# Peptides against a protein of PDB entry 4LZF: the designs that were tried, part 68

Target 1, 155 residues: chain A of PDB entry 4LZF
Amino acid sequence: GGRLVVFPNGTRKELSADGQTVKVMFFNGDVKHTMPDQRVIYYYAEAQTTHITYPDGMEVLQFPNNQTEKHFPDGRKEITFPDQTVKTLHPDGREESVLTDGTIIQLNPDGSKVIQFNTGQREIHTADFKRREYPDGTVKTVYSDGRQETQYPTG

## One batch from the design tools (peptide; made by RFdiffusion4, then SolubleMPNN)

Design b2_p12_5_s4 (from b2_p12_5, 4 letters changed)
Fold by OpenDDE base, seed 5:
Structure b2_p12_5_s4 (fold): chain B 155 residues (1-155), chain A 12 residues (1-12)
Amino acid sequence: as target 1 above (155 residues)
Amino acid sequence: MPLPAPPEEPAE
């Protein structure tokens, strides 16, 4: 049979009969589950937040506002916002946000920004210019000096 | 926000 240990501080520890599952119910209302797969599920009662740690070093945070954060072993982070926008933070400093409408926003380590609109338009932001690329091949560039250039598709 | 530190597990 399983075991229940009750500590003097009010913390309770439940062990499965096989010892592979451990549930700790802390006196503060926090709950820690150690699973047979060595995943640890920690629930913070005050913060109403679930923190899952995996044996490979992956971590998952689930917040009460329905935000989810995944921390990958490679240092990548993926944030799913309550609106279902997904933001990926790469170890190289690149950030990518995928909006629910299919718009992709990329922030590059060089400080450039690329927006890929669901319309097939692309906008590139650099220190020197903003450029809009249209599906027809038209390119409009606004330089930092205020100069504007339009490149028409060569038919 | 940093999550609070978990309580120490009592040693068995």
Scores: peptide ipSAE 0.088, ipTM 0.791, DockQ to the pose 0.822
Fold by OpenDDE base, seed 1:
Structure b2_p12_5_s4 (fold): chain B 155 residues (1-155), chain A 12 residues (1-12)
Amino acid sequence: as target 1 above (155 residues)
Amino acid sequence: MPLPAPPEEPAE
């Protein structure tokens, strides 16, 4: 049978009959579940936040505002904002945001920025220029010196 | 936001 331990501070510990599931109900209202797959589900009562840790080092944070953060073992982070925008932070310093309209915004470690619009247009920002690529193959470049260049599609 | 520190688990 399962076992219940009640500590003097009011913390309670429930063990399953097989001993593979442990539930700790802390005196402050926090709850910790250790699962048979070795994942730990921690609920912070005051913050209303769920923190899941996996045996591979993955972590998942679920905030009361519907923001979710995933921390991958490789150091990558994925943030799903309340508006359902997904931002990925890569270990190399690259950041990628996917908007709900399908727009992708990439920030590169060199400081360049690429925006891929849902219209099929692409905008590239570097230290030297801003470039707009159109679906028809037209490319417009505005250089930092104020020079402008337009390349027309080869028809 | 920083998560609060979890309470110390009592040793059995």
Scores: peptide ipSAE 0.088, ipTM 0.791, DockQ to the pose 0.879
Fold by OpenDDE base, seed 4:
Structure b2_p12_5_s4 (fold): chain B 155 residues (1-155), chain A 12 residues (1-12)
Amino acid sequence: as target 1 above (155 residues)
Amino acid sequence: MPLPAPPEEPAE
């Protein structure tokens, strides 16, 4: 059978019969679960936040506002916002946001921005220009000097 | 926000 240890401070420790699952219920209301897969699930009672640590070094944070953060072993972070927008932060400084409508916003380390619209249009922002690419192959560029160029599809 | 430090886990 499982074991329950009750400590003088009010902390409780539950061990499964196989010893593979450990649940610690701290006196402050925090809860720590150690799972058979060595995943550790920590619940912070005051913050109402769940922190999951995996043996591979992955971490998952679940916030009370329905935001979820994944911290990958490679240093990448993935944030799922309450609105279900997913933002990925790459170790190289690149950021990618996927909106619920399928729009993708990429921020590059060079400061350029690329927006892939759900319409198939793409917009590229650089220090020198803003460029809109259309599904038909039309490309409109507005340069920082105010010059505008339109490239028409060959056809 | 940084999460608070967990309480010390009691040793058996």
Scores: peptide ipSAE 0.088, ipTM 0.792, DockQ to the pose 0.871
Fold by OpenDDE base, seed 2:
Structure b2_p12_5_s4 (fold): chain B 155 residues (1-155), chain A 12 residues (1-12)
Amino acid sequence: as target 1 above (155 residues)
Amino acid sequence: MPLPAPPEEPAE
């Protein structure tokens, strides 16, 4: 059978009968589960936050405001905000946000910004220009020098 | 917010 150890400080440790699962209930209300798959689930009672660590180095944070953060072993981070926007931070410094309406906002390491609207329009921001691409193939460019160019689709 | 440090696990 499993065993329960009660420590003088009020911490409790439960071991499964197979020894593969360990549950520590800390005196402060925190809870740590070590699972058979070597995943560690830590619950911070005061912060009401769950922190899951995986043996591959993946981490998952679940906050009480419904924000979730995933830290991948490759250094990528994925943040799901309370509004359900998903932001991915790439190791190369690229950031991508996917809005609930399907709009994608990309911030590139070179400082350029790309917005893919749910309408199929695309907007590109660089140091030299702002460009709007339309689904019909029309492209409007406003250059930093104030020039404007419109390229019409070749019908 | 930074997560608090977990309490030390007592040794058995």
Scores: peptide ipSAE 0.087, ipTM 0.791, DockQ to the pose 0.891

Design b2_p12_6_s1 (from b2_p12_6 with R8P F11M)
Fold by OpenDDE base, seed 4:
Structure b2_p12_6_s1 (fold): chain B 155 residues (1-155), chain A 12 residues (1-12)
Amino acid sequence: as target 1 above (155 residues)
Amino acid sequence: PEPAPLPPPPMP
């Protein structure tokens, strides 16, 4: 059978019969599960937050506001916001947000911004211009000096 | 040693 250890401070440790699962119920209400797959699930009772750590270095945080954060071993972070927007932060400083409507917002390390609208339009923001690309191939550019240019599709 | 809870988690 399994084992139950009760510590003087009220912390309880449950070990499965096979020794593959360990559950620690801390006196403060926190719970730590060590699973057969070696993932560790830590529940913070006061914060109502779950922190999962994987053997490969992956970490998952689940917050009470329904926000989820994934911390990848490569340094990338993926945040799923309560509104279900998914934001990826890359180690190079690039950020990408995928909105629920399918719009993708990319912030590049050079400071440029790219918006891929769900309509198929794309908008590029740089220090020098704002450019809108349309599905028909039309490109409209507004330069920082106020000049406007329209490039019409060839065909 | 007696198991101890972890420090508080990060906030969102």
Scores: peptide ipSAE 0.205, ipTM 0.828, DockQ to the pose 0.318
Fold by OpenDDE base, seed 3:
Structure b2_p12_6_s1 (fold): chain B 155 residues (1-155), chain A 12 residues (1-12)
Amino acid sequence: as target 1 above (155 residues)
Amino acid sequence: PEPAPLPPPPMP
């Protein structure tokens, strides 16, 4: 059968009969589960935070405010905010946010920003200009020197 | 040896 070990400090360790599941209940209220699939689930009682580590190097943090962070082995980080916005941080420094309305905001390593609106409009920000592209083919550009240019689909 | 809890996690 299973085994229970009780330590003098109040920590308790439960072992399954097959030894594949281990539950440690620490004296401070923290709980550590080692699962048969080799994932480790650690619950921090004071912080009310769950930290899951996977054998492939994936890590998942779940915070009490409903924020979730995924740390991928390749260095990518994905944050799901309480409002359900999903932000991806890429190893190259690129950041992408997907809003709940479908809008995508991209921050590029060169400092440029691209917003793809759910309406099909696109806005590009660079050091030299801000440009708005419309679904009908109209393009409006405001340059850093204050010059404005409008390109119409039919001239 | 007695198992020890981990240090607290970072805040979000």
Scores: peptide ipSAE 0.207, ipTM 0.830, DockQ to the pose 0.326
Fold by OpenDDE base, seed 1:
Structure b2_p12_6_s1 (fold): chain B 155 residues (1-155), chain A 12 residues (1-12)
Amino acid sequence: as target 1 above (155 residues)
Amino acid sequence: PEPAPLPPPPMP
């Protein structure tokens, strides 16, 4: 059978009969599960937050406001916000946000920004210009010096 | 040794 250990401080430790599952119920209400697959599920009672750690180094945080954060072994982070926006932070410094309307915002390590609108328009921001690309092929560029250029579609 | 709870996670 399983085993139950009760510590003087009130913490309880339950071991499964096969020894593959360990559940620790801490005196403060926190709960730690060690699973047969070696994932560790830690529940913070006061914060109402769940933290899952995987043997490959992946981590998942689930917050009470419905925000979820995934920390990948390669250093990538994926944040799902309460509004369901998904933001990915890449190890190279690139950030990508996918909005619920399908808009994609990319922040590049060089400081450039690219917005792919759900309308099919695309906006590119660099140190030197802002450029708007339209679905019809029109491209409008506003340079940092105030110059403006419009490139009309070929048709 | 008695198991101890972890410090609380940082707030989001």
Scores: peptide ipSAE 0.205, ipTM 0.827, DockQ to the pose 0.311
Fold by OpenDDE base, seed 2:
Structure b2_p12_6_s1 (fold): chain B 155 residues (1-155), chain A 12 residues (1-12)
Amino acid sequence: as target 1 above (155 residues)
Amino acid sequence: PEPAPLPPPPMP
């Protein structure tokens, strides 16, 4: 059988019979599960937040507002916002947001921005221009100097 | 010693 240890401070520790699972119920209501796969699930009772840590360095945070954050060992961070937008922060500084409508917004380390609309249009923002690419091949560019250029598709 | 709870988590 398992073991139950009750500490003077009110914390309780449950050990599975095989010793592979440990559940600590802290006096403050927090709960810590150590699992056979060595992941640790910590529940913060007051904050109603779950924090999972994996032996490879992966971390998952689940917040009461339905936001989820994943911290990957490679330094990538993935945030699922309450509105279900998924934002990925890459180690190189690139940020990518995928909206629920399928629109993708990319922020590049150089400050440029690319929006891939769900319509198939693409908008590129740089220091020098704003460019709109259309599915038919038309490209409209507004340069920082005020010049405008339209490139028509070659039939 | 008794196990102690962790510090509060980060906020979103």
Scores: peptide ipSAE 0.204, ipTM 0.830, DockQ to the pose 0.336

Design b2_p12_6_s2 (from b2_p12_6 with L6Q R8P F11A)
Fold by OpenDDE base, seed 3:
Structure b2_p12_6_s2 (fold): chain B 155 residues (1-155), chain A 12 residues (1-12)
Amino acid sequence: as target 1 above (155 residues)
Amino acid sequence: PEPAPQPPPPAP
C-alpha cells in the first residue's frame, strides 16, 4: 500500500504503492507532484500558477490569466497569450508572433519587420522603406524620402 | 528533514 507521512508543520507527503508517484502538500497550500516520468508539477497556491519541469530542462508555466510559457533548453521561449496569440522569442533576438487569423509578424534584430498577412500579402519594413508584396506579383515600395516605386508582374 | 515549499514563481 501507499504511505502517508504527516510532518509537525502540517506538510503531508503521500507515496504511491509502487513508489513512482510522490505528492507533497505543503502547509502553505502548495502542491508538488513527482511523476514516474521524472517531471515535477508544482502548484503555487497563492499565485495560482502551475510550474512543470522536465528532466531535459524544459519548463512550462501556466498562469491564472490563461497565459502559458514554454522555456526550452536552448533558450527559446514560447508564450501563448490569453487571446491565443503565440509569440516565440529566439536566442538570436528574433521575435515571431502568430495571430489567431494566421497572420505572422516577425521582428528582426536589425530592426526590420516582416508581416505575412493571411491574405497572402507580405509587408517589409526597414529603416529605408516600406514594401508591400501582392499575391499577383505586384510590389509597391515607399521609400523614406517619399519616393514611390511600383513593380508590375510579368504577364 | 521536512520538505520545504519553493519560492514564488515569476509574474506573467
Scores: peptide ipSAE 0.187, ipTM 0.842, DockQ to the pose 0.331
Fold by OpenDDE base, seed 5:
Structure b2_p12_6_s2 (fold): chain B 155 residues (1-155), chain A 12 residues (1-12)
Amino acid sequence: as target 1 above (155 residues)
Amino acid sequence: PEPAPQPPPPAP
């Protein structure tokens, strides 16, 4: 059989018969599950947040607003927002957001920005210019000095 | 030692 330990502070610890599962129910309402796969599931009662930690260093946060954050061992973070937008934060400082309509927004460490629209258009922002690339091969560039250039497709 | 709850995670 399993074991139940009740501590003086009101915290309860439940051990499975095989000893592979441990459930701690803290006096503040928090719950900690240690699973056979060494995954730890911590529920914060006040914050209504679930925090899962994996043996490889992966972490998953689930917030009450339906936001989910994945923290990878390499330092990458992946945030799924309530609207299902997915934002990836890379260790090098690059950020990428994938919108539900298929639009991809990339922020580069140098401050440049690239937007890939679901229409196949691409917009590039740098310190020197803003450029719009069209599916037909037309490219429009507005430079920081106010100069504008249009490159037409060959044909 | 008596088990203690963890500090809350940072807010999103």
Scores: peptide ipSAE 0.186, ipTM 0.838, DockQ to the pose 0.312
Fold by OpenDDE base, seed 2:
Structure b2_p12_6_s2 (fold): chain B 155 residues (1-155), chain A 12 residues (1-12)
Amino acid sequence: as target 1 above (155 residues)
Amino acid sequence: PEPAPQPPPPAP
């Protein structure tokens, strides 16, 4: 059989018979599960937030607004927003957002921005120009000096 | 020692 320990402060600790699962029910309503795989699931009762930590350093946060954050051991962070947009923050400073319509927005450390539209069009923003690439091979560039250039596909 | 709850998580 398992064990139940009740502490004077009202915290309760349940140990499985094999000792591999530990459940702590804190006096404030928080719950901590230590699992056989050594993951720790912490539920914050007041914040209604679940925080999972893994032995490899992976962390998962689940918020009551349906936002989920994954913190990878390599320093990458993945945020799933309530609208189901997924934003990845890379250790190199690159940020990528994948919208529900399939549009991909990339923010680069140099300040450039690339949008891959679900239509197959691509838009590139740099300090020097804004460029639109079309699926047919047409490329339109607006330079910072106001010059506009259209490159037509070779047919 | 009695187990203590963790500090609140960060806001989303």
Scores: peptide ipSAE 0.190, ipTM 0.846, DockQ to the pose 0.319
Fold by OpenDDE base, seed 1:
Structure b2_p12_6_s2 (fold): chain B 155 residues (1-155), chain A 12 residues (1-12)
Amino acid sequence: as target 1 above (155 residues)
Amino acid sequence: PEPAPQPPPPAP
């Protein structure tokens, strides 16, 4: 059968009969499950947060506000916010946010920013200019020196 | 040894 160990501090450890599952119930209310697949599920009672660690180095954090964070072994992070925006942070410093309306916001390591709006408009921010591209082919550029340029479609 | 709880995660 399974085993139950009760420690003097009030922590309890349950071992499955096969020895493949371990459940630790800490005196502070935290719970740690070690599963047969070697994932570890840790529940922080005070923070109401679940932290799952996988043997490949993947980590998943689930917060009480419905935010979820995935930490990939390659250093990439994926954050799903309570509003269901998904933000990906890449190891190279690139960040990408996908909004619920389909808008995509990219922050590049060079400081440039690209917004792909759900309307088909695109906005590009660089050190030298801010540019708005319209679905009809019109492009409006505001340069850092204050110059403005409009390029009209020819088609 | 007695198992110890982990330090709390950072708040989001």
Scores: peptide ipSAE 0.191, ipTM 0.843, DockQ to the pose 0.303

Design b2_p12_6_s3 (from b2_p12_6 with L6Q R8P F11M)
Fold by OpenDDE base, seed 1:
Structure b2_p12_6_s3 (fold): chain B 155 residues (1-155), chain A 12 residues (1-12)
Amino acid sequence: as target 1 above (155 residues)
Amino acid sequence: PEPAPQPPPPMP
């Protein structure tokens, strides 16, 4: 049979009969589940936030505003915002955002920015220029000195 | 020892 332990502070600990599942109900309303697969599900009652930790070091946060954050063992973070934009933060400092319309925004560690529009256009921002690439092969570049170049597609 | 709750999660 399972076991129930009641502590003087009001915290309760419930163990399954096989000992593989542990549920702790804290006096403050928090709940901690330790599962047979060794994942830990912690619910913060006041913050209404769920925090899942996995044996491999993966962590998942679920916030009451519908934001979710995944913290990968390699240091990568993936944030799904309430608007369903997904932002990935890479260990090298690169950031990528995927918007709901399919637009992808990349911020690179060197400060450059690349926007892949859902129209097929691409925009590249560097310290030296802003470049727009069009689906037809046209490329327009505006340099920091004000010079502008247009490269026409090979037809 | 009595189990203690964890500190609050980080803010979003």
Scores: peptide ipSAE 0.180, ipTM 0.842, DockQ to the pose 0.309
Fold by OpenDDE base, seed 2:
Structure b2_p12_6_s3 (fold): chain B 155 residues (1-155), chain A 12 residues (1-12)
Amino acid sequence: as target 1 above (155 residues)
Amino acid sequence: PEPAPQPPPPMP
């Protein structure tokens, strides 16, 4: 059988019969589960937040506002916002947001920005120009010097 | 020693 330990402070510790699962119910309402796969699920009662830690260093945070954050061992962070936008922060400093409509916004470490619209249009922002690429192959560029160029598709 | 709760999580 399992074991139950009740501490003087009111914290309770339950051990499974096999010893592979440990549940700690803290006096403050927090709950900690240590699972057979060595993941730890911690529930913060006051914050209503769940924090899962994996032995490989992966972390998952689930917030009461429906935001979820995944912290990968490689340093990548993935945030699912309440609006279901998914933002990925890469270790190289690149950020990518995928909107619910399929639009992808990329922020590059060099300061450039690329927007891939759900319409198939693409917009590139650099220090030197803003460029719009159209599905038909037309490319419009506005340069920082005010020059504008249109490149027409080759038929 | 008695188990202690963890510090509060980060805010989103």
Scores: peptide ipSAE 0.179, ipTM 0.843, DockQ to the pose 0.318
Fold by OpenDDE base, seed 5:
Structure b2_p12_6_s3 (fold): chain B 155 residues (1-155), chain A 12 residues (1-12)
Amino acid sequence: as target 1 above (155 residues)
Amino acid sequence: PEPAPQPPPPMP
């Protein structure tokens, strides 16, 4: 049979008969489940947040506002916002946001920004210019000095 | 040792 341990502080620990599942119910309302696959599911009662840790180092945070964060073993972080925007933070410092309309926003380690619009237009931001690329091949550049340049398609 | 709750997670 399973075992129930009740500690003096009010914390309770339930062990399955096989010992592979452990449930700890803390005095503060937190709950920790250790699963047979060694996944640990921790529920923070006050924060209403679920924190899942995997044996490979993967972590998943689920917040009460419907935000989810995935922390990958390689250092990558993926945030799904309540509006279903997905932001990926890469170990090299690159960030990518995918909006629900299909727009992709990339922040590069060099400080440049690239927006790929769902219309097929692309906008590139650097320290020196903002550039808009159009599907027809037209390219408009606004330089930091205020100069504007338009490159027209050659046919 | 008596099990203790974990510190709160970072806020979003």
Scores: peptide ipSAE 0.182, ipTM 0.840, DockQ to the pose 0.297
Fold by OpenDDE base, seed 3:
Structure b2_p12_6_s3 (fold): chain B 155 residues (1-155), chain A 12 residues (1-12)
Amino acid sequence: as target 1 above (155 residues)
Amino acid sequence: PEPAPQPPPPMP
């Protein structure tokens, strides 16, 4: 059988019969599960937040507003927002957001921005211009000095 | 030793 340890402060520790699962119920309402696969699941009662730590160093945070954050060992972070937008923060400073409609927004370390629309159009923002690329091959550029250029498809 | 709860997590 399993074991139950009750501490004077009200914290309880349950050990499974096989010793592979440990559940600690803290006096403050927090709960810590140590699983056979060595992942640790910690529930913060007051914050209503779940924190999972994995043996490889990955961490997952689940917030009460339905936001989820994954922290990868390489320093990458992936945030799933309540609206189901997924934002990836790369170690090099690049950020990518994938919207629910399939639009991809990329923010580059140099300050440039690229939007890949679900329509197949692409928009590029730099310090010098904004450029719109169309599926038919048309390209429209608005330069910072106010010049506008349209390149028409050859066909 | 009695186990202690962890510090609160960061806010989102």
Scores: peptide ipSAE 0.180, ipTM 0.843, DockQ to the pose 0.324

Design b2_p12_6_s4 (from b2_p12_6, 4 letters changed)
Fold by OpenDDE base, seed 5:
Structure b2_p12_6_s4 (fold): chain B 155 residues (1-155), chain A 12 residues (1-12)
Amino acid sequence: as target 1 above (155 residues)
Amino acid sequence: SEPAPQPPPPMP
């Protein structure tokens, strides 16, 4: 059968009969489950947050506000916000946000920003200019010095 | 040693 260990501090440890599942109920209300697949599910009672750790180094945080964070072994981080926006942080410093309307916002390591609008328009921000690309091929650039340029599509 | 709870997670 299973085994229950009760510690003097009030923490309780439940072991399954096969020893493959371990449940620790801490005195502070936290709960730690070690599963047969070696994933660890930790529930923080005060923070109402669930932290899942996988044997490959993957981590998942689930917050009470419905935000979810995935920490990949390669250093990538993916955040799903309560509004269902998904933000990916890459190890090279690149960030990408995908909005619910399909808009994609990319922040590049060089500090440039690219917005791909759901309308097909694209906006590029650099230290030197802001550029809007239109589906018809028109490109409008506003330079940091105030100069404006419009490039018209070839007819 | 007795099991101890983990430190709280980072806030979002």
Scores: peptide ipSAE 0.193, ipTM 0.846, DockQ to the pose 0.299
Fold by OpenDDE base, seed 2:
Structure b2_p12_6_s4 (fold): chain B 155 residues (1-155), chain A 12 residues (1-12)
Amino acid sequence: as target 1 above (155 residues)
Amino acid sequence: SEPAPQPPPPMP
């Protein structure tokens, strides 16, 4: 059988019979599960937040507002917002947001921005220009100096 | 020593 330890502070520790699972129920209502796969699931009772840590360094946070954050060992962070937008922060500083409509917004470390619309249009923002690419091959560019250029598709 | 709870998590 398993073991139950009750501490003077009110914390309770349950050990499975095989010793592979440990459940700690803290006096403050927090719960910590250590699993056979060595992941640790910590539930913060007051914050109603779940924090999972993996032995490889992966972390997952689940917030009561339905936001989820994944912290990858490579330094990448993935945030699923309550609206189901998924934002990925890359170690190189690039940020990518995927909206629920399929639009992808990329923020590059150089300050440029690329929007891939669900319509197939693409918009590129740089220090020097704003460019719109259309599915038909038309490209419209507005330069910072006010010049405008339209490139028509070659038939 | 008795197990202690972890510090509160970060906010979203």
Scores: peptide ipSAE 0.194, ipTM 0.849, DockQ to the pose 0.317
Fold by OpenDDE base, seed 1:
Structure b2_p12_6_s4 (fold): chain B 155 residues (1-155), chain A 12 residues (1-12)
Amino acid sequence: as target 1 above (155 residues)
Amino acid sequence: SEPAPQPPPPMP
């Protein structure tokens, strides 16, 4: 059978009969599950937050406001906000946000920004210019010096 | 040693 250990501080530890599952119920209400696959599920009672750690180094945080954060072993982070926007932070410093309307916003380490609108328009921001690309092939560029260029589609 | 709870995660 399983085993139950009760500690003097009120913490309880339950071991499954096969020894593959361990449940610790802490005196403060926190709960820690160690699973047969070696994932650890920790519930913070006060914060109402769940923290899952995987043996490969993956971590998942689930917050009470419905925000979820995934921390990948390679250093990438993926945040799903309560509004369902998904933001990915890459180890190279690149950030990508996918909005619920399908708009994609990319922030690059060089400071450039690319917005892919759900309309098919693209906007590129650099230190030197802002460029708008239209679905018809028109490209409008506004340079930092105030110069404006329009490239018309070939048709 | 008795198991101790972990410190709370940082708030989002």
Scores: peptide ipSAE 0.194, ipTM 0.845, DockQ to the pose 0.309
Fold by OpenDDE base, seed 3:
Structure b2_p12_6_s4 (fold): chain B 155 residues (1-155), chain A 12 residues (1-12)
Amino acid sequence: as target 1 above (155 residues)
Amino acid sequence: SEPAPQPPPPMP
């Protein structure tokens, strides 16, 4: 059968009969589960936060405000905010946010910003200009010097 | 060897 160990400090350790599942209930209320698939699920009682570590190096944090963070072995980080916006932080410094309406916001390492609207419009921000591209092919550019240019689909 | 809790996680 299973085994229960009770330590003098009040920590309890439960072992499954096969030894593949280990549950530690710490004196501070924290709980650590080691699963047969080698994932470790740690619950921080005071912070009400769950931390899952996988054998491939993946980590998942689940916060009480409904925010979830995924830390990938390649250094990529994916944050799902309480409003369900998903932000991806890439190792090269690029950031991408996908809003619930389908809008995509990209921040590039060079400081440029690209917004792909759900309407099909696209906005590009650089040091030199802001540009709006419309689905009909119209392009409006406002340059840093205040000059404005409109390019029409038919010239 | 007595198990010890992990340090608290970072705040969001």
Scores: peptide ipSAE 0.193, ipTM 0.846, DockQ to the pose 0.322

